# Ledger of designs, part 79: peptides against a protein of PDB entry 4N78

Target 1, 186 residues: chain A of PDB entry 4N78
Amino acid sequence: HFQVICRLLGYQGIAVVMEELLKVVKSLLQGTILQYVKTLMEVMPKICRLPRHEYGSPGILEFFHHQLKDIVEYAELKTVCFQNLREVGNAILFCLLIEQSLSLEEVCDLLHAAPFQNILPRVHVKEGERLDAKMKRLESKYAPLHLVPLIERLGTPQQIAIAREGDLLTKERLCCGLSMFEVILT
Target 2, 155 residues: chain B of PDB entry 4N78
Amino acid sequence: MAELQMLLEEEIPGGRRALFDSYTNLERVADYCENNYIQSADKQRALEETKAYTTQSLASVAYLINTLANNVLQMLDIQASQLRRMESSINHISQTVDIHKEKVARREIGILTTNKNTSRTHKIIAPANLERPVRYIRKPIDYTILDDIGHGVKW

## One batch from the design tools (peptide; aimed at target 1 C176)

Design b2_p28_6_s2 (made by RFdiffusion4, then SolubleMPNN; from b2_p28_6, 13 letters changed)
Fold by OpenDDE base, seed 1:
Structure b2_p28_6_s2 (fold): chain B 186 residues (1-186), chain C 155 residues (1-155), chain A 28 residues (1-28)
Amino acid sequence: as target 1 above (186 residues)
Amino acid sequence: as target 2 above (155 residues)
Amino acid sequence: SLKSLLEFIKKILEELDQLTLEAQELLE
């Protein structure tokens, strides 16, 4: 489903969706969640000592649960704050999944474009064959597919310009070194 | 453009008129030949005359048809070439627009991106001194402090 | 026969009329 969404929205659509999600997340964090966190910090026990390790992990968890029981049982916290946190979480997950799906699409595009851009696949050399001879053979085989040089030779100046720009856009993809998700975590 | 216009406005219509005139003339010749054959005492001579007129008329018509056909073919070739040029121009504009849109889109999404950093896994250092469990005396939390926060910001 | 030739010429004229009309429509 996310792959289909990426294909339908394209870069522009994805950018718009991501920007809107970031705005929503920012609004939730700086508004309702921040207010609840401030209030919770005020009511938080001033002295919370770590229980002895002798109680084991379940005992320690129960201890902290007991200390925070009144806070956790606060009805407004459960209904409003936790819901907002879920929305933030869902937004983050959505962004992650969209980025992953987009990266897959970009990789596929790069792979499909490679023969036309003088990008040759790694040749598996069988025992006894010269690597250089195989590479030269492959280069010769794919040479007629090099689109930009072909258009430069046969095309009009306008076609050449478009071909070069198109080639550049094809080569420059987000998956090559950029992450949207890291910005979101920021 | 001038050649196409000349073909459409002058040569082809002129050729059509000439062919039509030739057709009407052929009909007159046919009528003449038929009447001449019926009225002539020398049927052999009348037949030979008819053959001569028919051959001449056929040659004339063939020439007119050939000329007209060539002009029509030339017209169609010019039109086809013009359509191809228009198609090429439209495609070029379309591609230019698409590239521009893509550049804009990439700039927009690019603002939302950063370089991939290899996050070093920071070792969570557990605090060495487990502080003695102090019996936490449960003080009732006054929730009235939270009463002002519950009004959901109407977005 | 002369009659068959006339019929053939008539058909050619009709086809040319149609082609000319189509060509004119393409230019408009």
Scores: peptide ipSAE 0.028, ipTM 0.629, DockQ to the pose 0.005
OpenDDE base, seeds 2, 3, 4, 5: peptide ipSAE 0.026, 0.026, 0.026, 0.027; ipTM 0.626, 0.622, 0.620, 0.619; seeds 2, 3, 4, 5 fail the geometry check

Design b2_p28_6_s3 (made by RFdiffusion4, then SolubleMPNN; from b2_p28_6, 16 letters changed)
Fold by OpenDDE base, seed 2:
Structure b2_p28_6_s3 (fold): chain B 186 residues (1-186), chain C 155 residues (1-155), chain A 28 residues (1-28)
Amino acid sequence: as target 1 above (186 residues)
Amino acid sequence: as target 2 above (155 residues)
Amino acid sequence: SKEELEKFIKQILEQLDQLTLQAQELLA
């Protein structure tokens, strides 16, 4: 599903969706969640001593439940605050998954374009064969597929310019060094 | 462009008119030949003259048709060349626009990106003393005691 | 199609050439 979304939206569409999600998250964090957190901080017990270990795990849980009873019973916390937190969490996960899907698509595009851009994979050298000879053979095999040099030789100046720009756009991808998710976390 | 205009406005219409006039003239020649054959005492000579006129007329018509056909072909070739040039221009514009749109899109998404921190793989120095995992015997927490407190929405 | 028209015109021209040749042969 995320791959389809990435293909459908493209870079521009993804950017718009991400921006809107960030706005929503910001609004939730600075608005409702912040207000609830402030309220919770006000009602939080000032001194919560760790109960004695002798009460066991159930007793300790009961102790904390009693200390936080007013907070737990606050209906708005469950219905509004936790829902908003879930929405924020879902938005973050959505952004992560979109970025991952986009990265996969970009890698696929790079791989498909590689033969046309003189990007050759490192050949696994079997024992006894010279790496250099294999690489030269591979280069020679794919040399006719190099698009930019071909157009530079046969094309008009305008075609050459377009080909170069297209080649650059094909090579430059976000997956090569950029992360959207890191921006979201900041 | 001047050549195409001459073909469209002068040569092809002129050729069509000439062909039409030739047709009319051929009818007159045919009538003349028929009358000449009927009135002539020497039928063989009249027939030979008719053959000569027929051949000449056929040759002239063939020439006119050939000239007209070649002019039409030339016109079509020029037009095809113009269309190809136009197509090329449109393609260039389209590609330029697409590239521009892509650049804009990438700028927009780029604002939402930061450089990936190449996490220096700090060699996780394995702590020397593998402290023996203390077998934490998880006693099952009986949560049944909490059943009375939670007004769980009965689905 | 342009190609079909061109082919047709070429056929007409060939036919005219043949007719011209036949006419010349009839006069010889």
Scores: peptide ipSAE 0.018, ipTM 0.610, DockQ to the pose 0.005
OpenDDE base, seeds 1, 3, 4, 5: peptide ipSAE 0.017, 0.015, 0.017, 0.015; ipTM 0.613, 0.608, 0.607, 0.608

Design b2_p28_6_s4 (made by RFdiffusion4, then SolubleMPNN; from b2_p28_6, 15 letters changed)
Fold by OpenDDE base, seed 3:
Structure b2_p28_6_s4 (fold): chain B 186 residues (1-186), chain C 155 residues (1-155), chain A 28 residues (1-28)
Amino acid sequence: as target 1 above (186 residues)
Amino acid sequence: as target 2 above (155 residues)
Amino acid sequence: SEEELKKFIEKILEELDRLHLEAQELLS
C-alpha cells in the first residue's frame, strides 16, 4: 500500500502529506498533550525510584502502578491524551513507512538507470580471471547504452540540455544521503 | 511552407483538373474510334488506328496519374516532416515542464530532509545502589484542572 | 511504373484484338 501511495503522490505529493502531518503532530504536541503533561507533572510524585530488580517484572509494574494509581485511573488521560499520542504515533509510523517505500522505489530507479549512466555493477572475479579484463568487457558491453554521450553525439542542443538535467535528477536521489524521518523526529 | 502551399493550391488541384479533362477527351477518342471502325471498309486499318489512339491515351493518363501521385506523396512527406517537428517541439516543452516540476518537488521535499546520521542509542545506566523504596503516601489529586482540556468523556 | 503501364497497355491491346476477332466472326 505504501509503495502505491509513493508512486501515486510522487515527491510533490509526499512533501505535501509530510508537511501536513508535521503540522498535525505539532498541533497535538503543543496543544492537548502539552497541557496534559504539564498538569501531570504537577501531580507527579516527587520521588519515584526504580524498585529493586528482585521484585521482577510483576512487582516492578505493581510498584509503578501504585505510585501512579491516581494518574492511571484518570479517565481523561485514557480517552483524550492517549488517543492524541496514538495519533502522533501513527503519523510517525506513516512517515517512516513512506520514507522506506520511497527509498525502495528510488533504489529501483537507480538500478534501472545504472546501465544508461555508466554505473557498472560489482563483478565477481573467479579464480584465474583478471578483474580489469572483466571490467573492460562490461564497459564495452554497456558503452552503447550511455544515454548522455549518445544524445550529445546525435541530439540537438536542447535535447542535450534536457538529457543532462534528466541524468542529474536521476542520479541525485534522497536515498543516497538524505532522510526525512530524522527531520520528523526533531 | 511555400512548396507545400504550391502543392496544395496549384499542383494537386491542377493535376486533378487535368485528369478530369483527360477523361472527357478519352470519351471523344473512344467515340471517334467506334465510328471510324463501323464506317471503315478496311476494318484492320481502323483497328490499328484505334490501337494507336488507345496507346497514346493510356500513356497520357498514366503520366497524369503518376505526376499527381508524386505530388501527393511529396505533399504527405512535407506534412509528415512538419508534424514530426511539431511533435519534437511539444516533447521538448513537455520534458522541460516535467523537469521543472521535478525540481520544484525536490526542493519542497528537500526542506523536509537532513543528512542520514547513525542514531546513537542512549545506554540506560542502572544506579549502583538501589535504595529502599520509600513508603508512598497517597495524596488526593484534583483533576478538575484538566476539565477545560478534555471533552469529559468517561469510559 | 513504366513497366506496369506497358503491361496494362499490352493487356488492353490483346483485348481489342479479341474483340476484333469476335466481330469478324459475327459478320461472317
Scores: peptide ipSAE 0.033, ipTM 0.565, DockQ to the pose 0.003
OpenDDE base, seeds 1, 2, 4, 5: peptide ipSAE 0.032, 0.029, 0.032, 0.020; ipTM 0.573, 0.573, 0.527, 0.570; seed 4 fails the geometry check

Design b2_p28_7 (made by RFdiffusion4)
Pose (drawn by RFdiffusion4):
Structure b2_p28_7 (pose): chain A 186 residues (1-186), chain B 155 residues (1-155), chain P 28 residues (1-28)
Amino acid sequence: as target 1 above (186 residues)
Amino acid sequence: as target 2 above (155 residues)
Amino acid sequence: SEELQEKLLEELDHYGYDPEEILNLANE
């Protein structure tokens, strides 16, 4: 699903959705969640020590039950507080998961572009062979596939300018050195 | 474009009117051969001149049509090439707009991004100078090696 | 295909984008 969502939305669609999810998280955190946090903070026990081991675990469980009774009995703790938090959590997970799908989408696009952009994988080296001397030979094999230099050789200035822009867009992807989840949290 | 204007404004309309002139001139020439036969004292001579005019009329109508047909074809060939150049230009404009729309979309998501500080190194990196193997040499106990440390006491 | 995708994500998370290394993983 996320894979399809990434393809259909593109960069512009994903960006707007992320910007809108931030507005939703802001609306919830500064809105209903904040109201209920302030309300439950008063219902909270002003102080609550962690009982020594001596009291034993059954007495500690009893102590936490009494000290947190009002939280345990709060009627809207699930239907509201947990619900709102779940929505915020899902919004964060969507941003993380959608970025991962985008990364997979970008790396596959780059794999197909490598033959036309003079990007060769490492080649096996036998005895008497140097990668320096061999990689350059392989580059000659795929020389007819190097798109930008071919167009600069036979193309019109208009075709050349358009080729340079398209080649730039093809090689520059977010997965090459950029991320979003960090900015989302910040 | 100059050759097209010449075809559209003069040579085609001209060669076309020259065909209409043939329409009117030939009906005159048909009457003249009938009149020249009637006035003729020599019916065989007047027939041979009618035949001459018939053959000449045929050669003329075939020439006028051929000339006009070549012009119409040249016009269509030129117009076909115009569409070929225009499509090429429209395609470049289309590619240019696609590049622009993409730049706009990337700029929009670029706001939500930062550098991912990732690097690549080796599993093990040996130091530039490996530790020298130090030989063991016996030396006596010396109770004076600390004399210079702090407030020593020499003996 | 899923194993390749996992390896590609691990490579991008730990070492970043390297075209030669990703092509090597794709050929493997």

Design b2_p28_7_s1 (made by RFdiffusion4, then SolubleMPNN; from b2_p28_7, 14 letters changed)
Fold by OpenDDE base, seed 2:
Structure b2_p28_7_s1 (fold): chain B 186 residues (1-186), chain C 155 residues (1-155), chain A 28 residues (1-28)
Amino acid sequence: as target 1 above (186 residues)
Amino acid sequence: as target 2 above (155 residues)
Amino acid sequence: SSELNQRLLEHLETNGFDMEEVLNLVRS
């Protein structure tokens, strides 16, 4: 699903969606969540001593449940605050999955374009064969597919310019050095 | 442009008129040949004359048709060439617009990105002495050790 | 053009009228 979304929206659409999600997250964090956190801090027990280990895990849990009873029973915390936190979490996950999907699509595009852009994979050399000779043969094999040199030889100046720009846009992808998710986390 | 205009406005219409005039003239020639054959005492001579006129007329019509056809073909070739040039121009504009849109889109998404921190993968120096994996001998857990800790009902 | 017409006439006078031959002369 995320791959389809990435293909449908493209870079521009993804940018718009991400910006809007960031606005929503910011609004939730600075508004409702912040208010609830402040309220929770005010009602939080000032002194919460660790119960004796002798009570065991169930007893300790009951102790904390009792200490936090007023907080746990706060209906708005369950309905509004936790819901908002879920929304924030979902937004973060969405951004992560979009970035991963986009990166995958970009890698696929790069791989598909590679033969036309003189980007050759490093060939595995069996023992006894010269790597250089194999690479040279591979280069020679794919040389006729190099689009930019072909257009430079046969095309008009305008076509050459477009081909070069297209080649550059094809090579330059976000996955090569940029991260959106890191921006979201900061 | 001047050549195409000349073909459209002068040569092709002129050729069509010439063919029409030729048709009218051929009718007159036919009438003449018929009358000449009827009135002539020498039917053989009249027939030969008719054959000569027929041959000449056919040659003339063939020439006119060929000329007109060539002019039409030339016109079509010029028009086809113009269309190809227009197509090329449109394609160029389209590609330019697409590239521009893509650049704009990339700028927009770029604002939402930061450089990936390529953590320099520290070369994990494999420790020189690979300690032989101590074969994990599963010692059976002796649960009897727990018998003294819990108030378990000694059946 | 005048030369083609003359060749056509000469051909027709010498060989008679054959439409295929005339067409070939026009195409040539």
Scores: peptide ipSAE 0.011, ipTM 0.608, DockQ to the pose 0.005
OpenDDE base, seeds 1, 3, 4, 5: peptide ipSAE 0.007, 0.011, 0.011, 0.005; ipTM 0.626, 0.603, 0.617, 0.609

Design b2_p28_7_s2 (made by RFdiffusion4, then SolubleMPNN; from b2_p28_7, 12 letters changed)
Fold by OpenDDE base, seed 2:
Structure b2_p28_7_s2 (fold): chain B 186 residues (1-186), chain C 155 residues (1-155), chain A 28 residues (1-28)
Amino acid sequence: as target 1 above (186 residues)
Amino acid sequence: as target 2 above (155 residues)
Amino acid sequence: SEELNKRILEHLEKNGFDPEEILNIVQE
């Protein structure tokens, strides 16, 4: 599903969606969640001593539940605040998954373009073969597929310019050095 | 353009008129040959004359048709060439627009991106000025990372 | 096509027809 979304939206569409999601997240954080957090901070017990470790995890949980009983039972917290937090979480996950899917698509595009851009795969050298000879053979094999040099030789100046720009756009991808998710986390 | 105009406005219409006039003249020639054959005491001579006129007339018509056909073909070739040039121009414009749109799109998404942390240790100093165009770190794309992803092109 | 016209004219000349006369007759 995310792959389909990435293909349909393209870079521009993804950017728009991400921007809107960020706005929504910001609105939720600065609005409702912030207000609830402030309120919760006001009602939080001033001193919450750590229970004795002897109570085990269930006992500790019960202890904290008792100390925070009024807060936990606050209906608005459960219905509104937690829902908003869930929405924020979902938005973050969505952004992550979109970025991952986009990266996969970009990688596929790069792989498909590689033969046309003089990008040769690393060749496994079998025992007894010279790496240099094998690489030279590969270079010779793929040389006719190099699009930009071909157009530079046969094309008009305008075609050459377009080909170069297209080649550049094909080579440059976000997956090569950029992350959207890191921006979301900051 | 001048050649095409000459073909369209002068040569082809002129050729068509000539062909039409030729048709009219052929009728006159036919009438003449018929009358000459009927009135002539020497039927063999009259027949030979008729044959000569017929051959001449056919040759003339053939010449006119061929000339006209060549002019039409030439016209079509010129028009086809013009269309090809126009198509090329449109394609160039279209490609330029597409490239521009893609660049804009990439700028837009680029604003939402930061450089991937290559170094373990350095605190992601959120660049304070988000406005600086994220310089695409031209790191050599190690495509080997992709070898494990997808159907390896079995060569 | 020019070659065809040339052949037509050559044939006419060979048969004793004047190409110019032929053209004149057709144009009259």
Scores: peptide ipSAE 0.039, ipTM 0.546, DockQ to the pose 0.005
OpenDDE base, seeds 1, 3, 4, 5: peptide ipSAE 0.015, 0.020, 0.015, 0.029; ipTM 0.548, 0.543, 0.524, 0.560; seeds 1, 3 fail the geometry check

Design b2_p28_7_s3 (made by RFdiffusion4, then SolubleMPNN; from b2_p28_7, 11 letters changed)
Fold by OpenDDE base, seed 3:
Parts: sequence; C-alpha cells; structure tokens
Structure b2_p28_7_s3 (fold): chain B 186 residues (1-186), chain C 155 residues (1-155), chain A 28 residues (1-28)
Amino acid sequence: as target 1 above (186 residues)
Amino acid sequence: as target 2 above (155 residues)
Amino acid sequence: MEELQQKILEHLETHGFNPEEILNLVEE
C-alpha cells in the first residue's frame, strides 16, 4: 500500500502529506498532549519513593496503583490523551513507511537508469581474470546506451538540455543521502 | 507557408477544375469522333483520327491526374512536416514543464529532509575469509518443525 | 505533355492498354 501511495503521490504529494502530518503532530503535541501532561504533572505524587523490596512484586504493584489511583481513574487520559498519542505514533510510522517505500522506488529507478548513465556495477572477477579488462568490456558493451552522450551527438540543443536535466534529476534522489524521517523525529 | 497556401487555394482546386473541364471536353471529342466516323467515306482514316484523339485525351487526363496527385502529395507532406514540428514543440514544452514541476517537487520535499548521518560504518572488517557465498540451497522450509509449537488442531 | 503523349502512344501501340504501365510512364 505504501508503495502505491508513493507512486501515486510522487514527490509533490508526499511533501504535502508530510507537511500536513507535521502540522497535525505539532498541534497535538503542543495542544492537548501538553495540557494533559501539565495536568498529570500537577496531580503526580510529589514524593513517590520506591517501596521496599520486602513487599514483593504484588505489594509494589499495589503501592504504585494506590499512588497513581487518581491518574488511572482519569477517564480523559485514556480516551483523549492516549488517542492523541496513538495518532502521533501513527503519523510517525506513516512517515517512516513512506520514506522506506520511496527509497525502494528510487533505488529501482536508479538501477534501471544505471546502464544509460554509465553507472556499471562492479563485476565479479573469477580467478585469473583481470578486473580492469572485464570492466572495460562491460563499459564498451553499454557505451551505445549512454543517453546523454548519444543525444549530445544526434540531438538538437533543446533535446540536449532536457536530456542533461533529466539525467541530473534521475541521479539526484533522496535515497542517495537525504532522510525525511530524521527531520520528523526532530 | 506560402507553398501550402498555393497548393490549397490555387493548385489543387485548379487541378480539380481542369479535370472536370477535361471530362466535358472528352464528351465533345467523343461526339465528334462518332459523327466523323459515320459521315466519313474513308472509314480507315476516320478510325485513325479517332485513335489519335483518344490517345491525346488519355495522355492529357493522365497528366492532369498525375499533376493533381503530386500536388496533393506535396500538400500532405508539407502538412505532415508542420504537424511534426508542432508535435516536437509541444513535446519540448511538455518536457520543460514536467522538469520544472519535478524541480519544484524536489525542492518541497527537500525542505523536509536532512542529510543522512553516515554513521561511521564500523568498518565491518570483512572477515578475511570471504565466506564463499554459500550457494543459497533452497532448503524446503520444513514446517513440521512448528508442529510441536502451539495448540495446533491435530487433524 | 507532348512527350508524355508520345510515350503513351508508343506504349499503347506496342503493349496495349495497361493502366499500371501507363501510370509508371507518367511517374517517370
């Protein structure tokens, strides 16, 4: 689904969605969540000491349950605050999954374009073969597929300009060094 | 442009009119030949004259058709060339617009990005022994290993 | 036109009436 979304929206659509999600997240964090956190901080027991280990796990649990009774019984915390936190979490996950899906699409595009852009994979060299000779053969094999040089030789100035720009746009992808998710976490 | 206009407005209509006029003239020639043959005492001579007129008429019509056909072909070639040029121009504009849109999109999404911290790839010290890529022997996943895990309905 | 007429005449005398052949003469 995320791959389809990426294909459908493209860079522009993804950008818009991400921006709106960030606005929503910001609104949730600075609004409702912040208010609840402040309220919770006020209601939080000022002194919550670790109970003695002698009470055992059940006794410790009962102790904390008693200390946090007012918080646990705060109905709005479960219905509103936790829901907002879920929404924030979902937004973060959405962004992550979109970025991952986009990266996959970009990698595929790069791989498909590679032979046309003189980007050749390192070939496996068997014992006794010279890497350089094999690479040269590979380069020679794909040389006729180099799009930009071909158009530079045969095309109009306008075609050449478009080809160069297209080549650049093809090479410059987010997956090559950029992360959206890191910005979102920030 | 001037050539196309001449073809469309003058040459082709003129050629069509010439063919129409030729049709009318051929009818007159036919009538003449028929009457001449009937009235002539020398039938052989009249026949030869008819043959001559027929050949001349055929040649004239053939010429007119050929000329008209060539003019139409020329017109079509010019139009095809114009269409190709327009197509090329439209394609160029379209591509330019697409590139521009892409650049805008890239800028917009770029604002939402930061440089990936190339975590110092811990030099994964490639183990000196490059384990030969163990040929992925597709071992069939023996799912029977899971038969003892969970409350499976023993059929 | 006169030359074409002569060619067509000669062709008709030697080969008879064949539209394809006559058209070829006109295209030459």
Scores: peptide ipSAE 0.017, ipTM 0.672, DockQ to the pose 0.005
OpenDDE base, seeds 1, 2, 4, 5: peptide ipSAE 0.013, 0.014, 0.013, 0.008; ipTM 0.675, 0.671, 0.678, 0.673

Design b2_p28_7_s4 (made by RFdiffusion4, then SolubleMPNN; from b2_p28_7, 15 letters changed)
Fold by OpenDDE base, seed 2:
Structure b2_p28_7_s4 (fold): chain B 186 residues (1-186), chain C 155 residues (1-155), chain A 28 residues (1-28)
Amino acid sequence: as target 1 above (186 residues)
Amino acid sequence: as target 2 above (155 residues)
Amino acid sequence: QSELNQKILEHLEKNGFDPVEVLNIVNS
């Protein structure tokens, strides 16, 4: 699903969606969540000592339930605050999955374009074969597929310019060194 | 451009007029040949003259048609070439616009990106003095303490 | 006239003209 979304939206659409999600997250964090956190801090017991281990796990749980009774009974916390936290979580998850899906798409594009852009995979050399000789053979095999040199030889100046720009855009991808998710976490 | 204009305004119309005139002339020649054949005492000679005129007329018409056809074909070739040039220009513009749009889109998404921190794997320097792990003696968990809490069905 | 026409057609055929094609061109 996320791959389809990435293909449908493209870079422009993804950018718009991400920006809007960031706005929503910011609004939730600075607005409703912040207010609830402040309220919770006010009602939080000032002194919450660890109960004696002798009470066992159930006793300790009951102790904390008692200490946090006012918080647990706060209906708006369960309905509104937790919902907002879920929305934030979903937004973060969405951003992560979009970035991952986009990265996969970009990698696929790079792989598909590679033979046409003189990007050759490193060939595993079996023991005894010269790596250089195999690479040269591979280069010679794919040389006719190099699009930019072909257009430079046969095309008009305008076509050459377009081909070079297209080649550059094809090679440059976000997955090569950029992360959107890191910006979201900041 | 000048060649196409010449074809459209002069050569093709001129060829059409010539063909029309030829048609009119052929009718006159036909009438002449018919009358000459009827009136001539030497029918064989009249026939040979008719054959000569007919051959000449047909050759002339064939030439006119061929010339006209070639001019029309030339006109079409020029027009096709013009269309191809226009198509190429449109394609170039389209590609330029697409590249521009892509660059804009990439700038917009780029604002939302940061460099991937390739965290240099800090060499975890193992502290020299590995304190001997204190042997964790697992005390058996006495689960009987839970017997009083659950409304378990006392069989 | 029919005999003359036939002789004319024969002559045209001998000279490599298709009478039908010629007639079509003249009638077009």
Scores: peptide ipSAE 0.020, ipTM 0.593, DockQ to the pose 0.004
OpenDDE base, seeds 1, 3, 4, 5: peptide ipSAE 0.014, 0.017, 0.008, 0.013; ipTM 0.599, 0.586, 0.589, 0.599; seeds 1, 3, 4, 5 fail the geometry check

Design b2_p28_8 (made by RFdiffusion4)
Pose (drawn by RFdiffusion4):
Structure b2_p28_8 (pose): chain A 186 residues (1-186), chain B 155 residues (1-155), chain P 28 residues (1-28)
Amino acid sequence: as target 1 above (186 residues)
Amino acid sequence: as target 2 above (155 residues)
Amino acid sequence: SASELLTTLTELADSAETLGKELYEKSL
């Protein structure tokens, strides 16, 4: 699903969805969640020690039950507090997962562009062979496929300018050195 | 474009009227052969001149049509090439617009991004100078090696 | 199971970004 969502939205669609999800998270954190955090903070026990081991685990469980009774009995703890937090969590997961789908989408695009952009994989080296001497030979084999230099050789200035822009857009993808989840959290 | 204007404004309309002139001039020539036969004293001679005019009328109508047909074809060939050039230009404009729309979309998502500081190195990196193997040499105990450290006491 | 799936998707994404960076460097 995320794979399809990435393809249909594109960069502009993903960007606006992320910007809108930030507004939703802001609305919830500064809104209903904040209201309930302030309210439950008062219902909280002002102080609460951690009992020594001596008291034993059953007596510690009893102690936490009494100290946190008002939190355990709070009627809207699930239907509201947990619900709102789940929505914020899902919004964060969407941003993370959608970025991962975008990364996979970009790397596949780049794999297909490599033949037309003079990008060769490492070649096997037998005895008496140097990669330096061989990679250059392989580059000659795929020389007719190098798109930009061919258009600069036979193309019109208009075709050349358009080729240079398209080539730039094809080789520059977010997965080459950019990320978003960090900015989302920040 | 100059050859097209010449075809559309003069040569086609002109060659076309020259055809209409043939329409009117031939009906005159048909009457003249009839009259020249009637006035003619020599019916055989007047028939041979009618035949001459018939053959000439045929050669003329075929020539006028051929000339006009070549002009119409040249016009259509030129117009076909115009559409060919125009499509090429429209396609470049389309590619340019696509590049622009993509730049706008990338700019929009670029706001939500930062550098991912990732690098690549080796599993093991040996030091530039490996540790020299130091030979063992016996030497006596020396109770004076600390004399210069702090407030020593020489003996 | 959900945590294992999310770890696998993250590893695939990191591998994809490393590969994309290497292809970009080779394009220069």

Design b2_p28_8_s1 (made by RFdiffusion4, then SolubleMPNN; from b2_p28_8, 12 letters changed; failed a check: too like the target's own chain)
Amino acid sequence: SLEELLKKLLEQAEKAQELGRELYEKAL

